# Peptides against a protein of PDB entry 5JXT, part 178

Target 1, 319 residues: chain A of PDB entry 5JXT
Amino acid sequence: SLLPKKEINVYIGMSEMQVKWYQKILEKDIDAVNGAGGKRESKTRLLNIVMQLRKCCNHPYLFEGAEPGPPYTTDEHLIYNAGKMVVLDKLLKRIQKQGSRVLIFSQMSRLLDILEDYCVFRGYKYCRIDGSTAHEDRIAAIDEYNKPGSDKFIFLLTTRAGGLGINLTTADIVILYDSDWNPQADLQAMDRAHRIGQTKQVVVYRFVTDNAIEEKVLERAAQKLRLDQLVIQQGRAQVAAKAAANKDELLSMIQHGAEKVFQTKGAFGTMAEKGSQLDDDDIDAILQAGETRTKELNARYEKLGIDDLQKFTSESAYE

## One batch from the design tools (peptide; made by RFdiffusion4, then SolubleMPNN)

Design b2_p22_7_s3 (from b2_p22_7, 12 letters changed)
Fold by OpenDDE base, seed 4:
Structure b2_p22_7_s3 (fold): chain B 319 residues (1-319), chain A 22 residues (1-22)
Amino acid sequence: as target 1 above (319 residues)
Amino acid sequence: SKLDERRAERRRRRRERDEALL
């Protein structure tokens, strides 16, 4: 029988460069961040801020003029300028040493472009699929990854493109580099490795930028997933509530951690203490803390009924 | 844009690697 997947949220501090860019994003739209736009503030403006903050949590080189150059060089700066890359770089070394193979999912094809530069820089053999990949090229990439004795260690996928019914059971590790607004898309992605034909324990690492917008994206996704599960179990199909965040929810999400980000001089958390010099003990500590926080997050929502899960969307707007 | 220049450079370096494998 297939072993249950182990899911661990990996909470990662921002690099110094990410903090600077996160501050700059908030400052550019400070009136909207402070709620000063009132009833006239467009939901579109708040959604744009959320998208820029999520880009920052992924990698600062997603912004115009953030990457050093021209000339553009792929070097250690690609890693140390993003907290997720620092953790990824150490985690991939461990995964490879264990004789595991890894799927890396992102919402952003432009982040996969950075991950390709990283794979080339580290000498990791990889495959790639995104939304622009032709159907024939998708088949070829899957077959190249899944072939017996494949030297392809990494598969880079956009979550939506990787969700399309494919079998990747030749990988046992899944990294969700970011999260979808729809938790079902992330489940569909991880279930490409966690399927009939898998012989190993599947482990899913979900990267989450700590004290930032992504923590609220994760909480909202966990709440929605629990609500969807309870609605299915209770046969209450009508409770498939407004999947789109309201303005107040978006504002609360943008404000989360913003004060701490403005007060921060340099990097956040373990990234401030160790930067790119994380050792194996630092990674174990991050994974253990992540496992604890994951259990606590799940336990908060597992105890809630449908009515409580519907109310909890409203109370987080006034604290 | 600098982002478009970087993307053009990635595409060039990819072609150069693919040509070196042939």
Scores: peptide ipSAE 0.532, ipTM 0.923, DockQ to the pose 0.045
Fold by OpenDDE base, seed 3:
Structure b2_p22_7_s3 (fold): chain B 319 residues (1-319), chain A 22 residues (1-22)
Amino acid sequence: as target 1 above (319 residues)
Amino acid sequence: SKLDERRAERRRRRRERDEALL
């Protein structure tokens, strides 16, 4: 029988470089961040801020002039300048030692370009699929990854490209490097490993930048997923979850953690204490804290009815 | 742009690696 998947949100502090770039993004549009534009503020401006903040949470080298150089190098700076890369680097070493194989999903093909440089730098053999990959090349990459005795450890996928009905049950670990605005896209991605033919316990690690926009993206995704489940269960097909965030919701998401980011000198959390020098105990502590916060998040939305889940509840458990 | 320069550098290093595997 297929074992139930284990899902863990991995809450990760920003690196010093991410904090600096996150501050710079907020400062550039400070009037919009403070809500000073009121009803006149364009939804497009707020969506652009959200997109830049999400890029920052993924990797600062997604911005013009962020990467050091020329000359451009592929060295440890690619890792220590992004909190998610520091955790990924330690986690992948553990996953490999366990004899597991891993799918890594992102919304951003440009982040997959950084993850390819990382895989080469660490000597990890990988496959890649994104939205631009030709059909024949997709089949070839899947077959090469799934073949008996495949030496490919990592599969790099964009979430939408990886969601397209493929079987990747030869992997037992799934890393969601970022989240989709539609929780069903992330479910479809993890169900590539968690399917008939899987012989191992599937574990899903969802990376979430702590004290940042991504916590609110995650909360919104959890809210929508619970709403979709209740609508199906109650036969109320007319409750289309409004796919698009309103302006006030986007503003609340942008403001989340912004004050603490402005006050921060250096990195956040374990990234401030250890930086790239995380050990196995630091990883276990991050995973345990993540498992606790994941249970708390799920328990919050399990208690809510359809009418409550239709309202954006911005009440952070930290106020 | 510096992003375009970096993308060009990535493409160069990929070609050099793929050529070294041949």
Scores: peptide ipSAE 0.449, ipTM 0.898, DockQ to the pose 0.042
Fold by OpenDDE base, seed 1:
Structure b2_p22_7_s3 (fold): chain B 319 residues (1-319), chain A 22 residues (1-22)
Amino acid sequence: as target 1 above (319 residues)
Amino acid sequence: SKLDERRAERRRRRRERDEALL
């Protein structure tokens, strides 16, 4: 029988560079962030802010003029300038030492470009698929990854392209570098490794930037997943889960952690204390804290009924 | 843009690596 997948949210502090860019994004649209635009604030403007903040949580080098250079070098700065890269770099060493193979999913093909530079820099052999990959090249990449004795350690995928029915059961680790707004897309990505033919315990690491918009993206995705489950169970197919966040939801998501980001000088959490000097004990602490917070998050939404799950519960900052 | 220059540089380095494996 297929073992149940273990899912762990990995909460990661921003690097100093991420904090600086996150501040700049908020400051650029401060009137919108403060809700001063009222009814005149366009949903499109808020969605753009959300997109920029999510880019920042992934990597600062997704922005014009953020990457050092010219000359553009692939060096340790690619890692220490993004909290997720610092954790990824340590986690991949452990995964490789365990004799595991890993799928890395992102929403952003531009982040996969950075992850390719990283793989080359660390000497990790990899495959890549995104939404622009030709059908033949996609087959070739899958076959190269899945072949017996494949030397390909990493498969880089966009979540949507990787979700397309492929078998990747030759990997036992899944890293969701970011989350889809639709939790079903992330499940479909996990199910590339967690499928008939898997012989190992699948472990899913979901990277979440702590004290940032990604926590609210995760909460909303968890809420939606629970709502979808309850709607199916209760036969209430007419409860179209409003797939699109409203303006107030988007504003609440943008505001989450914003004050703390403005007050922060330097990096966040373990990134402030250790940065690129994270050891194995620091990784174990991050994973253990993540496992606890994952259980708490799931337990919160498991207690809610359909009517509660239809409301975006901004957890008030008072619990 | 600097982003486009960096992407062009990545594509160049990819080709150079692929050619060095042949």
Scores: peptide ipSAE 0.524, ipTM 0.921, DockQ to the pose 0.044
Fold by OpenDDE base, seed 2:
Structure b2_p22_7_s3 (fold): chain B 319 residues (1-319), chain A 22 residues (1-22)
Amino acid sequence: as target 1 above (319 residues)
Amino acid sequence: SKLDERRAERRRRRRERDEALL
């Protein structure tokens, strides 16, 4: 029988470089961040800010002039300049030692380009699929990854390209490097490893930048998923969760952690204390804290009824 | 842009690796 998947949110502090770039994004549109734009503030402007903040949470080298060069070099700076890369680098060493194989999902094909540089730098053999991958190349990459005795350790996928019905049950670890606005897209990505033909316990690590926009993306996705589950269970088809965040939700999400980011000099949390020098005990502590916070998050939404979950999507604009 | 230069370099290095496997 297929074992139930284990899901763990991995809460990760920003690097010093991420904090600087996150501040710069907020400062550039400070009037919008403060809600001073009034009726003139377009939903499109707020969506653009959210997308820049999510890019920052993924990697600062997604921005013009952030990566050192030319000449461009791939070195330890690729890792220590992003909190998620520091945790990923340690976690992948553990996963490899365990004889596991890993799917890494992102919303951003440009982040997969950075992860390719990382894989080459660490000597990890990988496959890649994104939304631009030709059909034949997609088949070839899947077959190369799934072949008996494949030396491919990592599969890099965009969440949408990975959602397209493929079988990757030869992997037992899933890393969601970022989250979709639609929790169903992430579930569809997990189901590439967690399906008929899987022989191992599937473990899903969801990376979440702590004290940043990604916590609110996660909370909103968890609310939506619970609402979708309750609607299906109760047969109440009319409770379509609003597919897109409203203006006030987007503003609240942008404001989340912004004050603490402005007050912070240097990195956040474990990134301030240890930087890139995380040991195996530090990773265990991060995973254990993440497992606790994941249980707390789930328990918060499991207690809520349909009416409460609908109110939270409206009232999170007033707190 | 520096981002476009970096992306062009990544695409070059990818081709060079793919050609070395043939």
Scores: peptide ipSAE 0.444, ipTM 0.896, DockQ to the pose 0.045

Design b2_p22_7_s4 (from b2_p22_7, 11 letters changed)
Fold by OpenDDE base, seed 4:
Structure b2_p22_7_s4 (fold): chain B 319 residues (1-319), chain A 22 residues (1-22)
Amino acid sequence: as target 1 above (319 residues)
Amino acid sequence: SKVERERERRREERRRRDELLL
């Protein structure tokens, strides 16, 4: 029988470089971040800030002039300059020692480019598919990954490309390196490993940058998913969940953690204490804290009715 | 960007090396 999937949000501090770039993004558009643009502030400007902050949470080398060089080398700096890469690097070593195989999903094909450089640097054999991959090349990559005795440890996928009905039940670990605005896209990605033919316990690690915009992206996605479930259960098909965040929601998301980011001179959380020197005990502590916060997050939304879940206010999460 | 072109170049060099090993 298919075992229930275990989902764990992994809350990760920003590296010192990510903090510096996150500050620069906020400072560049400080009037919009402070809400000083009022009714004249464009939703497009706020969406652009959100996209830049999400890029920063993924990797600072997604920005021009962030990567050290020329020459542009691949070494340890590719890892220690992004909190998610530090955690990923330790987690993949553990996953490999356990004899597991892993799917890594991202919204950003340019992040998969960094993950390819990382896989080569660590000697991890991998497959890749994204939105630009031809249909024939997708089939070939899936077959190469799924073949009996495949030496391919990692599959790199964009969430939308991985959502296209493929079977990857030869993997038992799923890493969501970032989250989709549509929680159904992430579920569809998980369901590539969590399907008929899976023989192992599927574990899903969702990476979330702590004290940053990604916490609010996650909260909004969890709220939407619960609302969609309740609407289906109650037969209220007419409750069109407003699919797009309004300006005030986007502004609140941008402002979340911004003050603490401006006050921070170094890295955040475990990245400030240990940086790239995380050991196996630090990873266990991060995973345990993540499991606790995941249960707390789910318990908040499980108690809410449809009318409460339609009210997106930062205040309704503290009552 | 220059960084993206340098990543693309390194990926092409890796692909060519992998093709020469087949």
Scores: peptide ipSAE 0.057, ipTM 0.659, DockQ to the pose 0.045
Fold by OpenDDE base, seed 3:
Structure b2_p22_7_s4 (fold): chain B 319 residues (1-319), chain A 22 residues (1-22)
Amino acid sequence: as target 1 above (319 residues)
Amino acid sequence: SKVERERERRREERRRRDELLL
């Protein structure tokens, strides 16, 4: 029988470079971040800020002029300048050592480009599929990954491209490097490994930048997923889950952790203490804390009714 | 290195794509 998938949110501190770029993004639009634009502030501007903050949480090299160079080298700086890369690097070493194979999903094809550079730098053999990959090349990549005795350790996918009904049950680990606004897209990605033909325990690691916009993206996605489940259970098809965040919701999400980011003169959490020098115990601590916080997050939304789940918890970014 | 040249190539391709989208 297929074992239930184990899902763990992995809460990761920003690197020093991420903090600096996160501050720079907020400062550039500080009046919008402080709500000073009021009713005149465009929803589009707030969405743009959210997208820049999400890029920062993924990797600072997604910004023009962020990457050191010229010359542009592929070196350890690719890893230590992003908290998610530091954790990924240690986690992949463990995953490989245990004889597992891994799917890595992102919303951002440009992040997959960085992950390709990383794979080449570490000597990891990989496959890649994104939205631009031709249909024939997708088939070839899937077949190359799934073949008996495949030496391909990693499959790099955009979440939406990987969601297209493919079977990747030859992997047992799923890393969601970032989250979709639609939790169903992430579930569809997980279900590439977690389906008929899987023989191992599927483990899903969802990377979440702690004290940042991504925590609120995750909370909103969890809320929506619970709402969708309750709507299905109650037969209330007409609860149009307002799929798009309003301006006040977007503003609250942008403000989340912003003060602490402005006060920070380095990295966050374990990234400040250890940086790229994480050991196996540090990884175990991060995973254990993540598992606890994942259970707490789920338990929060399991107690809520439909009417409560329709209210965005606007607990202020300052409380 | 070969890796750096391939990275530079991907950067140039990204830049060209971004310039075509502006």
Scores: peptide ipSAE 0.040, ipTM 0.658, DockQ to the pose 0.053; fails the geometry check
Fold by OpenDDE base, seed 2:
Structure b2_p22_7_s4 (fold): chain B 319 residues (1-319), chain A 22 residues (1-22)
Amino acid sequence: as target 1 above (319 residues)
Amino acid sequence: SKVERERERRREERRRRDELLL
């Protein structure tokens, strides 16, 4: 029988470089961040800020002029300048030693480009599929990854390209490097490894930048998932939250952690204490803290009814 | 950007190496 998947949110502090870029993004649109734009603030402007903040949470080198160079080298700076890369680098070493194989999902094809550079730098053999990959090349990459005795350790996928019905049950670890606004897209990505033909325990690591917009993206996705589950269970198909985030929701998400980001000199959390020098005990502590916070997050939304889950107020998740 | 072009160059060099190993 297929074992139930384990899902662990991995809460990761920003690097010093991410904090500096996160501050710059907020400062550039400070009037919008403060809600001072009133009726003149377009939903499009807030969505653009959200997209830039999510890029920053993924990697600062997604911005022009962020990567050191010329010359543009692939070196340890690719890792230590992004909290998610520091954790990924340690986690992949552990996963490889365990004889596991890993799917890495992102919403951003440009992040997969950074992950390819990282894979080459660490000597990890990989496959890649995104939304621009030709159908034939996609089949070839899947077959190469799934072949008996495949030396490909990593599969890099965009979440949407990975969602398209492929079987990757030859992997047992899933890393969601970022989250979709639609939790169903992430579930569809996990179901590439967690499917009939899987023989191992599937473990899903969801990377979440702590004290940043990604916590609110995660909370909203968890709320939506619970609402979708209750709607299915109660037969109330009309209640399915079709509503894209409103302006006030987007503003609240942008403001989350912003004050602490402005007050912060240097990195956050474990990135401030140890930076790239995380050991195996630090990774175990991060995973254990993540498992606890994941259980707490799920328990908050499990207690809420449909009417409470329809109210997107930042306050109702803390009672 | 120059960064994107350098990433593209590195990807093309990798693809050529992978094609030579097949």
Scores: peptide ipSAE 0.056, ipTM 0.680, DockQ to the pose 0.042
Fold by OpenDDE base, seed 1:
Structure b2_p22_7_s4 (fold): chain B 319 residues (1-319), chain A 22 residues (1-22)
Amino acid sequence: as target 1 above (319 residues)
Amino acid sequence: SKVERERERRREERRRRDELLL
């Protein structure tokens, strides 16, 4: 029988460089962040801020002029400048040592570009599929990854491209490097490994930048997932989960952790304490803390009814 | 493979794009 998947949110502090870029993004649009734009502030502007903050949470080199150079080099700076890369680097070493194989999903094809350079730098053999990958090349990449005795350790996928019903049961680890606004897209990504033909325990690591917008993206996704489940259970097909955040929700998401980010001179959490020097015990502590916070997050939304889940108030997440 | 050649092509295109954004 297929074992139930284990999903763990991995809460990761920003690097010093991420903090600096996160501050710059907020400062550039400070009037919008403070809600001073009132009725004049467009939903589009807030969505743009959200997108920049999510880019920052993924990797600062997603911004023009962020990467050190010229000369542009692939080196340890690619890792230590992003908290998610520091954790990924240690986690992948552990995963490989365990004889596991890993799917890495992101919303951002440009992040997959960075992950390709990282894979080359670490000598990890990989496959890649994104939205631009031709159908024939997708088949060939899947076949290359799934072949008996495949030397491909990593499969890099955009979440939406990976969602296309493919079988990747030759992997047992899934890393969601970022989250989709639609939790069903992430579930569909996990179901590439967690499917008929899987023989191992599938473990899903969801990377979440701590004290940043990604916590609110995760909370919103968890709320939506619970709402979708309750709607299915209650047969209330007419309860269209409001697919798009309103202006006030977006503003609240942008403001989340912003004060602490402005007060921070260095990195956050384990990135401030250890940086790139994370050991196996530090990773175990991060995973254990993540498992606890994941249970707490799920338990919070499990208690809420449909009417409560339709009211995305920042307050309903703290009661 | 065809996939590897296409990956190399995409890498070169990305490098060139990043060089052109300077």
Scores: peptide ipSAE 0.029, ipTM 0.681, DockQ to the pose 0.194

